# Designs tried in a protein design run: peptides against a protein of PDB entry 8OXM. Part 67

Target 1, 371 residues: chain A of PDB entry 8OXM
Amino acid sequence: FKAEFRLAGGVNLPKIIDCVGSDGKERRQLVKGRDDLRQDAVMQQVFQMCNTLLQRNTETRKRKLTICTYKVVPLSQRSGVLEWCTGTVPIGEFLVNNEDGAHKRYRPNDFSAFQCQKKMMEVQKKSFEEKYEVFMDVCQNFQPVFRYFCMEKFLDPAIWFEKRLAYTRSVATSSIVGYILGLGDRHVQNILINEQSAELVHIDLGVAFEQGKILPTPETVPFRLTRDIVDGMGITGVEGVFRRCCEKTMEVMRNSQETLLTIVEVLLYDPLFDWTMNPLKALYLQQRPEDETELHPTLNADDQECKRNLSDIDQSFNKVAERVLMRLQEKLKGVEEGTVLSVGGQVNLLIQQAIDPKNLSRLFPGWKAWV

## One batch from the design tools (peptide; made by RFdiffusion4, then SolubleMPNN)

Design b1_p12_4_s2 (from b1_p12_4, 8 letters changed)
Fold by OpenDDE base, seed 3:
Structure b1_p12_4_s2 (fold): chain B 371 residues (1-371), chain A 12 residues (1-12)
Amino acid sequence: as target 1 above (371 residues)
Amino acid sequence: LLEEMELAKSKL
């Protein structure tokens, strides 16, 4: 280890450390001191398995369909080491940085990211109709700019085109696999983009197995396919390459049903893997910035008193695990809302659900559905 | 693919 460390920004003040391996190579690592990284580690293993399935299939292998993974070493229930994703930036940092974000640079007359967030926070407790109207006004005055990411990073037209294809394939693969696994909390800070490959890296995998649907403001989209995500694909948007890559990914997932069910079953019943949504986690994920002052988690609550009857908790847990497994089986059979769909029909439904402004307007304002 | 590339180049 080098004696020097850098602070990464954020509430938990993660430390960036440089490690020299026994091979003499320097490796950057992110040390988190207050997060349970077990869920991230488990989900990275599931992504590696999905990548193995995608590499075995000729059609997905030819398209280079992969989910970007990072190394996670959980050290305890509250600490771990992540591989630092060098050369990645949060899509939110590129798009909506307060000083020099792409929206401000390319659309200086549009609403600021702050004005958009304020307008959506003002209607957060209002009707779905009022949320939809304000969301449409925000969207009209906040136009997508993510096409400029590839244009800024890749000046050669042939390289630019290849990188835009790599981006579109990465969005498609991560969207479909993320949907199958029920991955939530896909806000603009939890999705990184690699500045060299244009591929996405999904981080903070703490909401999985559709647990985002039981949040105080439930998640209403299967994956992030917002206007900027679509704008990064270029002129064809969700048509052509994106749709075809989603269909080919979904074909591989559906054809791998037994393998995926077996893996997820082992994970759901692992007593060391807490995937369930708890009220404190739900409150933390959907806390308002204005409420930050009072809830210092005095997680000095004595571990002693909640000897709740182990039997009633265990029966409740087993019923939730069974329901998650049944829903995963339905997805892998193409069962949506009680109807069996073809791969193309299922992918089309998921795309329509993800781009529907009625679904997007209902999301928690911190998710930034207008970006 | 070539038409998508030429249409992409015309927007740079």
Scores: peptide ipSAE 0.000, ipTM 0.363, DockQ to the pose 0.014
Fold by OpenDDE base, seed 1:
Structure b1_p12_4_s2 (fold): chain B 371 residues (1-371), chain A 12 residues (1-12)
Amino acid sequence: as target 1 above (371 residues)
Amino acid sequence: LLEEMELAKSKL
């Protein structure tokens, strides 16, 4: 390890450390303190399994359908080492950086990212109708620009076209795998894009198994498919390549039902793997930037009164785990809203749910559904 | 596709 470290920013001040491997290669590592990396590590293992299934199928292998993974080594409940995703940028940083974000550069007369957030925060406690109207006004005055990512990075027309296809395939694979695993909507800072491959890397996997639906503002989309995410696909949007890649990914997932259920069952009942949503985690995930007042985790809330009988906690946990497994089985059977759908019907429903402005307008404003 | 690329290159 080098003696020098850099801060990556954020509340937990993760440290970027450069190390030389036994192979003589320099590698950048992110050391997180005060963060449980076990969920990220487990989800990376599940993604590797999904990739193995996708590589075994001829149609998904020919399309190079993969979910990008990174190395995670949990060291304790509050520390771990991650592979730093070198040559990646958060899509939120590219799109809505205050200094040189793509929206500011390409759409200087549109609303600022701050104006959009303010407008949506003002209606956060309002009706769904008022949220929808303000969301449509925001969308009209904040037009997509993510098409420019591939255009800035890939100047050669043939390379540009290939990279836009790689992006579209990466969104499709991560969307369907993310839906099956219940990752839900993803914050724009938790989606990295690789500047060389145009593939997405999903980080901070602390919401899985539809636990985003039990947040104070529940998720309303199966995955992030916002207007900028769609704009990055080019003129065809969700049609053609994206839809076909979703269908082929869903086909492999549905045909692998037994394997997926068995692995997720082992994970849900692992006593070392806490995937459940707790109130403190829910507050942290939907905290307002203005509420960054000293929520010191007063870990001094007496653990004494939550002597709910161990039996009642275990029974509650088992009922939640069983419900997650039942819902996973439904997804893998194509059961949506009590109806069995074909792969094409299920994928179509998920796309329509993900792009519906009514669903997007109901999301937590901190997750920026207009981006 | 080429027209979309040319139009978008004209905005860079």
Scores: peptide ipSAE 0.000, ipTM 0.335, DockQ to the pose 0.016
Fold by OpenDDE base, seed 4:
Structure b1_p12_4_s2 (fold): chain B 371 residues (1-371), chain A 12 residues (1-12)
Amino acid sequence: as target 1 above (371 residues)
Amino acid sequence: LLEEMELAKSKL
């Protein structure tokens, strides 16, 4: 290890450390403290399995449909080493950085990211109608700019074309696999884009198996397909390449039902894999800036009183696991809202749900559904 | 040209 480290920023202040391998190669590592990386590690394994399924199918292999994975070495329940995704940037940093974000650069007369957030926070406890109206006002005054990512990074037109296609395929693959695994919406800081490949890397996989639906502000979209995500695809948006790549990915997932069910069943019943949503995790994921001041609970809560009968906890857990498996089976059969859909019908429904401004307006404002 | 390129992209 080198003696020097850099901070990657963010609340947990992860440390970037350069390590010299036994091969003499320098490798940048991200050391996270206070984070449980076990869920990330498990989800990376699931993504590798999905990638194996996608590589076995001729149609998805020809399209190079893959989910980008990163190496995770969990060291404890609160520490681990990540492969630092060198040459990646959070899409949120590119889009809505306060100093030089693409929205500020390309749309200087639009609302600031702060103004958008403020407007949506003001209506957070309001009706769905009021949320929708304010969301539409925000969207009108905060126009998408993510098309400029590929234009800035790839000056050659042929390269630009190829990279925007790679981006679109990456969004499609991650969206469909993310839906199958119930990853839900993804915070803009938890989606990295590779500056060389234009592929997405999903990080901080702390919400899986539709646990985002049981948050205090439940998720209303199957995956993140916000206006900037769509804008990065170019003029066709969700049509053409994106739709077909979603359909081909969904086809492989549905045709791999038994394998996916078996894998997820093993994971859901793994006593080392806590995928369930807990109240503290829910608060952390949807914490308001106003609530930061009071939550110094010294977690010296005495161990004593929660002798909840182990039997009732186990029965409740098993029922949640069974519901997750049943819902996964439904997804893999194309069962949506009690109706069996074709691959094209299911993908169409998911796209429509993901881009619906009524669904987007109901998301937690902290996750910036207008970006 | 851009629309034709996008249409060509939509066929790949």
Scores: peptide ipSAE 0.000, ipTM 0.320, DockQ to the pose 0.015; fails the geometry check
Fold by OpenDDE base, seed 5:
Structure b1_p12_4_s2 (fold): chain B 371 residues (1-371), chain A 12 residues (1-12)
Amino acid sequence: as target 1 above (371 residues)
Amino acid sequence: LLEEMELAKSKL
């Protein structure tokens, strides 16, 4: 290990350390403190299994449909080592960096990222109608620019086209796998893009199995398919390559129902895997910027094990686990809103739900649904 | 594809 470390930004001040492997290769590692990386580690294993299923199918293998994975080594309940995704950038850093984000560079007359955030925070407690109207005003004055990522990184025309396809395939695969697993908290800092492959890397997998729906502001979209995410696909948007890759991924997931249910069942009942949403985690994920000033780390909230009767906890847990398994089984059967859909019908519904401005306007402002 | 690329380049 090198004696020097860098701080990554954020409340938890993760340490970036450089190590030299026995192979002589330098590798960056992110040491997260104060976060439980076990959930990330488990979700990476599930993604590896999904990748195995996708590689077995000829149509998904030909399309190179994979969800990008990274190595996670949990060290304790509040610490671990992540393989730093070298050559990746958060999509939020590229798009809405305060100094030189792509929106500011390409759309200098649009609303600033701060103005958009402020407008959506002002309506956070208002009606769905008022949220929708303000969201539409924000969207009109904050136009997509993510097409410029591939244009900046890939100057060769043939490479640019292949990388835009790789991006579109990565969005499709991660969207469908993420929907099946009920991945939430897909804000612009939790999605990285690889600057060489144009593939997405999903990080901070702490909201799974639709636990985003029980947040104080419920998640209303199946995955992130916001206007910038779509703009990165180029002129075809969600049509053609994206839709076909979603359908082929969904076909593999539905045809692997028994395997996926068995794996998720084992994980849901693993006593070492806390996937349930707790009130403290919910508050942490949907904190207001104004509350950052008062969280001096001095609350050693002793884990007062509220000795809730073990029996009532276990019964409530089992009922939540059963409901998660039932909903997973429905998704894998194509059951949406009590109707059995074809793969194409299910994928179409999910795309429509993900791009609907009414759904996007209802999200927590920190999710940045206008980006 | 080439025409879409030329059109994309002309907007840069």
Scores: peptide ipSAE 0.000, ipTM 0.343, DockQ to the pose 0.015

Design b1_p12_4_s3 (from b1_p12_4, 7 letters changed)
Fold by OpenDDE base, seed 5:
Structure b1_p12_4_s3 (fold): chain B 371 residues (1-371), chain A 12 residues (1-12)
Amino acid sequence: as target 1 above (371 residues)
Amino acid sequence: LLEELDKAIAKL
C-alpha cells in the first residue's frame, strides 16, 4: 500500500488507496467506511450470474450484452474494499458538476442544476399536477447534453459510433437486469460511465427487490431512462439498438426463470443478507444534502436492536420475501398490471413507464429526474 | 456525415 491516500467525495469520505499487486501492477482501491458493502457484494454475484446467462445465449453474446461488475470485498458491517472503477466518472459529475458540467458548457443559457433542484424541491410536497407542471418547465429550460460525452471522448468517427453502440447496449442490459432485480436509487451519482468503453457501472446497490417503492417518496420508474440517458444513445434514442437489446436481454431473463427464482430465493432467506428497507435507511436515502461536501455527522444511530418479538419479525419478513418472489415470478412471466405481455410488449411498457414525465415528476428531487 | 450515418442506420 502507498503511504498516501486521497479522499473520494461523498458523505462517507471513502479513502482511495493505491496498492501494488503481487503482479507489480498498481491498483487503486476504494476503502469505503460507514457503509455495509455486503449488499453490493451479493448484487455483484447476481450480476455475474446474469452475465453468465447472457453469454450462453447466441443473440446476447453476439451483441456483447453484459452488466459491468466490480470487485467488492466486505471487511465488516461498516467497511469494505471496492475495486475502484478506474477510468470511470459519475454521470452526474460529467453532466451537472458545480464547476464546469456539460450542461453549463453546452447550454449556458439554460437553468443551472441548482435552479432545477430548487424548483423541484419547492414543489416536493405539492400535488402531482403542480409537480408535473414545474418538471415540464424545468425540462424545457434544461435540455439534454449527454451526446457530448462520446463526442468529447471519441474523436474518431468509427470509434465514436462503436462506443455510442456500446453505451446503448450497456444501458439496455443494465436497465432490464436492474428491473428484474428491482434495483432502485439510480440517481446520477450511483451510475458511473467508463471513459474508455462507454459502458455504465452501477454502484451503491443498497436498494433492490423494489424496496425503492416503499420509500417515503416511492420510485415510479423501472430504471433510469431520463432525457440525458436517452441523449447519449444519439439520434435513434430508445428505438432500434436500445429496444432490440432490451428485448434480447428480457428473452434471456424470462427463459432463465427457474434459475433466477432459485438464486433470489436463497438470497432473500439468507440471514446475513439484509435487503429489507428500514426507516433509518429510508431517511438517509431521501435526506441526502445536495452537495456531497456537507459533512452531516452521521448520527451514530446506536443499533438499538429493537427487540421486537422474534415471531412477529419473522412472519413480517417471510410475507415480504414471498411478495418479492411472487413479483419476480410475474416479471419473468411478462405479467404487468395483471396482463401477460410478450417480450416486446413488456419492454415497450417499461420504456414508456421510464420516460413518462408524469412518473419522472413524482420522483424524489435528489434523484434528479430532469437530468 | 455522422447524422447521415445515423439516419441510414435508423432505417436498418
Scores: peptide ipSAE 0.013, ipTM 0.466, DockQ to the pose 0.014
Fold by OpenDDE base, seed 1:
Structure b1_p12_4_s3 (fold): chain B 371 residues (1-371), chain A 12 residues (1-12)
Amino acid sequence: as target 1 above (371 residues)
Amino acid sequence: LLEELDKAIAKL
């Protein structure tokens, strides 16, 4: 370990530390404090299993379908070491950075990211109709620019084309795997893009198994497929490569039902793995940026009243775990809204749900569904 | 050219 560290920013002030491995290679590591990395570590193991399934199938292997993983070493309930994703940038940083964001550079006459957020926050407590109207106004005045990521990074047309395909495949694989695992919508800072591979890396996996649906503002999309995410695919958008890669990923997931259920069952009943949404975590995930100052969690609330009978807590946990497993089984059977769908029908429904501006307009404004 | 490539690859 080098004696020097850098701050990565954010509320938890994670420390970036440079380390020399036993192989003599320098590696950058992120040390998170006050954060439970166990959920991230577990989700990385599940992603590795999904990757193993995808590599065993000829059709997904030929398409190089993989979900990007990173190394996580939990050290305690509040600390761990992450492999820093060197050569990645948050898509939110590329798109909506206040200084040099792609929206500001390519669309200087559009609404600022701040104006969009303000407009959507003003209607947060309004009707779905009012949210939809304001979301459509925001979208009209905030046009997608993520196509420029590959154009800026890959100047050779053949490389540009290959990298845009790699991006599209990465979005497809992560969307379907993310749907199966119930990761839901992903904040734009929690999706990294690799500047060399154009593949996505999903970080901060603190919402899984559809726990985003029980947030104060519930998620309304199966995965993030916003206008900028689609724009990065090029002119065909969700049609062609993306759709086919989703279908081939879903085929492998559905054909691996027993394996996936067994793995998720073991994880859901692991007493060391808390995947459940608690009220404090829910408040933190949907907190306003302006409200960050006052909620020091003085977790000095006396643990005395949470002696609800251990039996009632355990029974409530088991019922939630059973419901998650049942919903996972439905997804893997292609059961959507009580109807059994083909792989193509299920993938089509999920794409339509993810791109529906009515669903996007209902998301928490902090997650920036217009980006 | 890029649109034609995109349309061709949308068929692959």
Scores: peptide ipSAE 0.013, ipTM 0.488, DockQ to the pose 0.015
Fold by OpenDDE base, seed 4:
Structure b1_p12_4_s3 (fold): chain B 371 residues (1-371), chain A 12 residues (1-12)
Amino acid sequence: as target 1 above (371 residues)
Amino acid sequence: LLEELDKAIAKL
């Protein structure tokens, strides 16, 4: 290990450490402290399995449909080593971080990211109608700019075209796989884009199996397909390549129902894999900027023996696991809202749900559904 | 040109 480290930023202050392998190669590693990387590690394994299914199918293989994975080595419940996604940037950093964000550069007269956040926070406790109206005002005055990512990074038109296709395919694959696994919406800092491949890397997989629906502000979209995510696809948006890649991915997932159910069943009942949403995790994921100052967790572990009968906890857990498996089976059968849909019908419904400004306006403002 | 490229993309 080199003696020097860099901070990657963020609340958990992850350390970027360069290590020299026994092969003499330098490898950059992200050391996360105070973070449980086990869920990330398990989800990376599931993604590798999904990738194996996608590579076995001729249509998805020809399209190079893959969900990007990274190496995770959990060291403890609170520490691990990640492969640092070298040559990636958070989409949120490119779009809205600092004065150099793409929105500021390309749309200097639009609302600032802060103004958008403020407007949406002011209506957070308001009706869905008021949220929708303010969201539409925000969207009108905060126009998408993510098309400029590929234009800035890929100056050659043929390369630009290929990379925009790679991006669109990556969004499609991650959206459908993410829907099947119930990853829900993804914060803009938890989606990295590779500056060389234009593929997305999803990080911090702390919400899975639709646990985002039980958050204090429940998720209302099947995956992140916000205006900037769509803008990165170019003028066709969700039509053409994206839709077809979603359909082909969904077809492979549905045709792999038994395999996916068996895998997820094993994971849901793994005593080492805590996928359940807990109140502390829910608070952390939907923490308000104003509440950051008071929550010094003085974890005074007062040993109040809440002898909750282990039997009632186990029965409640089993019922949640069974519901997750039933919902996964429904998704893999194309059952949406009690109706059996074709692959095209199911994908269409999911796209419409994901782009619906009524659904987007109801998301937690901290997740920036206008970006 | 960009629209023709996008139409070509939409066919791939």
Scores: peptide ipSAE 0.017, ipTM 0.523, DockQ to the pose 0.015
Fold by OpenDDE base, seed 2:
Parts: structure tokens; C-alpha cells; sequence
Structure b1_p12_4_s3 (fold): chain B 371 residues (1-371), chain A 12 residues (1-12)
């Protein structure tokens, strides 16, 4: 390891370190010192399995449908090493980073990212109707610009078209697999884009199995399909390539039902895999900027010994695990809202739910549903 | 878990 490190920024101040491998190659690594990376490591293995299923199917293999994965080495319950995704940027950094963000560059007369966030924070405790009205005003004055990512990075028209297609396929694959696994917390900093491949890398996989629905502000969308995400697909938006790639991914997932259920069952009952939402995790994920000032770093680790009777914990845990498995089985059967849907019908419903401004307006303002 | 997952994946 080199003696010097850089800070990546953010609340946990992860350390970027450079190491020389036994092969003589320099590799950048991200050291997280306050997050449990075990959940990320497990979810990366589930993604690798989903990739194996997608590579076995001729239609998904021909479309190169894959979820981008990264190496995770958990060191403890609070620390681990991530392979730094070299040549990736958070979509939020590209879109809304201060004055250099694509929104400010291409739409200088629109609302600033700060103005949008402020407006949505002001209505956070208001009715769903008031949230919807303010969200529509924000959306009218904050127009999508993510089409410019591929246009800036890929000057050759043939390469540009290929990369936009790779992006659209990556969004489709990750959206459907993310929905099946109930992946939440898909804010603009938890989704990276590869500057060379235009593929997405999903990070921070700490909200899975629909645990985002039990947050103080529940998640109301199956995946991130916001206006900028759609704008990156080009003029066809969600129609054509995206929809077909979602349908083909969903077909492979539904045809792999027994496999997916068996693996998720093993994961849910593993005592080393804490997938459950706890109040501290919920507070951390939906922390208000106003609440950051009073949380002294002295939340001692030792208050985990609330002696809940082991028997009552186990019965409550088993009932949650059973409900997660039942809901996963429903998704894999195409059961939505008590109705059995075709693959096309299910994918259509999920797309409509994900783009519905009523669902988007109800999300936590930190999720930035207008981006 | 990881080895059981790898064995489950390898049986697929």
C-alpha cells in the first residue's frame, strides 16, 4: 500500500488508497470504515448468479444483458475494502455537481439543484397533493439533460449509438433484477456510470427485499426510472430497446423461479447476513441535514445488547423472512396487486409505477426524484 | 454462506 490516502467525501469519509498487486499493477481501493460491506458482498454474488442465468439464455446473451459487479472484501462488521470502480462517476456528480453539473451547463436558466431540493424539503411533511404540485413545478423548471453524457463522452456517431444502447440495456437489466430482489435506496450517488462502457454500477446495496417500503418515508417506485435516466436512452425513451430488454430479463428471472427462491431462502436465514431494516439504519438513510449537527459520534457500539427474548426475535424474524419469500414468489409468478400478469403486462406495470409523478413526488427528498 | 452459495450456483 502507498503511505498516502485521499478522502472520497461523503458522511463516512471513505479512504481511497493505492496498492501495488503481486502482479506489479497499481490498483485503487476504497476503504470504508463505518459501513457493513457484508450486505454488498452478498448482493454482488446474487448479481453474479443473475448474470450466469442471463448468459445461459440465448436471447439475453445476444443482447449482452448483464449487471455490472465489483469486488467487495468485508474486513469486519464495520469495515471493508471495495475495488474502486475506475472510470466510473456517480450519475448525481455528472448531473447536479455544483456549477459544473450537466443541468447547470445545458440548462443555466432552470432551477438550480439546490432550489429543487429546497422546494421538495419544504413540502416533505405536507400532503401528497401538495408534494405532487411542487414536484410538477420542479420538474417543469428542471428539464432532463442526461442525453449529453453519451454525447460528451462519445464523439463518433456509431460509438455514441452503441454506448447509448449499452446504457439502455444496463438500465433495463439492473431495474428488473433490482425489482426482483427488492433493491432500494437508488439515489443518484448510489448509481455509478462507467465513462467507457456507459453501463451502470449499482453500489451501497444495504436496502434489499423491499425493506425500503418500511422506511419512515416509504419507497414508492420499483426502481429508478426518473426523467434523466430515461433521457439517457435517447428519443425512444422507455419504448423499444428498454422495454424489450426488461421483458427478456423478466422472462429469464421468472423461468429461474426455483433457483432464485432457493438462493434467497438461504440468504434470508443466514445469521451472518443482516438484511432487516433497523431504526438506526432507517434514521441514517433518511437523515435530515438539520439533524446532522446533533449526532455526536459517540453512539457506542454496545447498545446492541437489548436482550429481546431470543424466542420472540426468532419468531418475528421468521415471519418477516417468510413474507419476503412469499412476495418474491409472487413477483416471479407475475402476481402484482393480486392479479397474475404476463411478462409484458408486469413490465408495463413496473415502468408505469416507476415513471408515475405521484409515486416520485412521495419519495424522500434526498432520493432526488426530479433528477 | 459464500461456499454454500457457490455450491448452489455450481449446481445450477
Amino acid sequence: as target 1 above (371 residues)
Amino acid sequence: LLEELDKAIAKL
Scores: peptide ipSAE 0.010, ipTM 0.501, DockQ to the pose 0.021

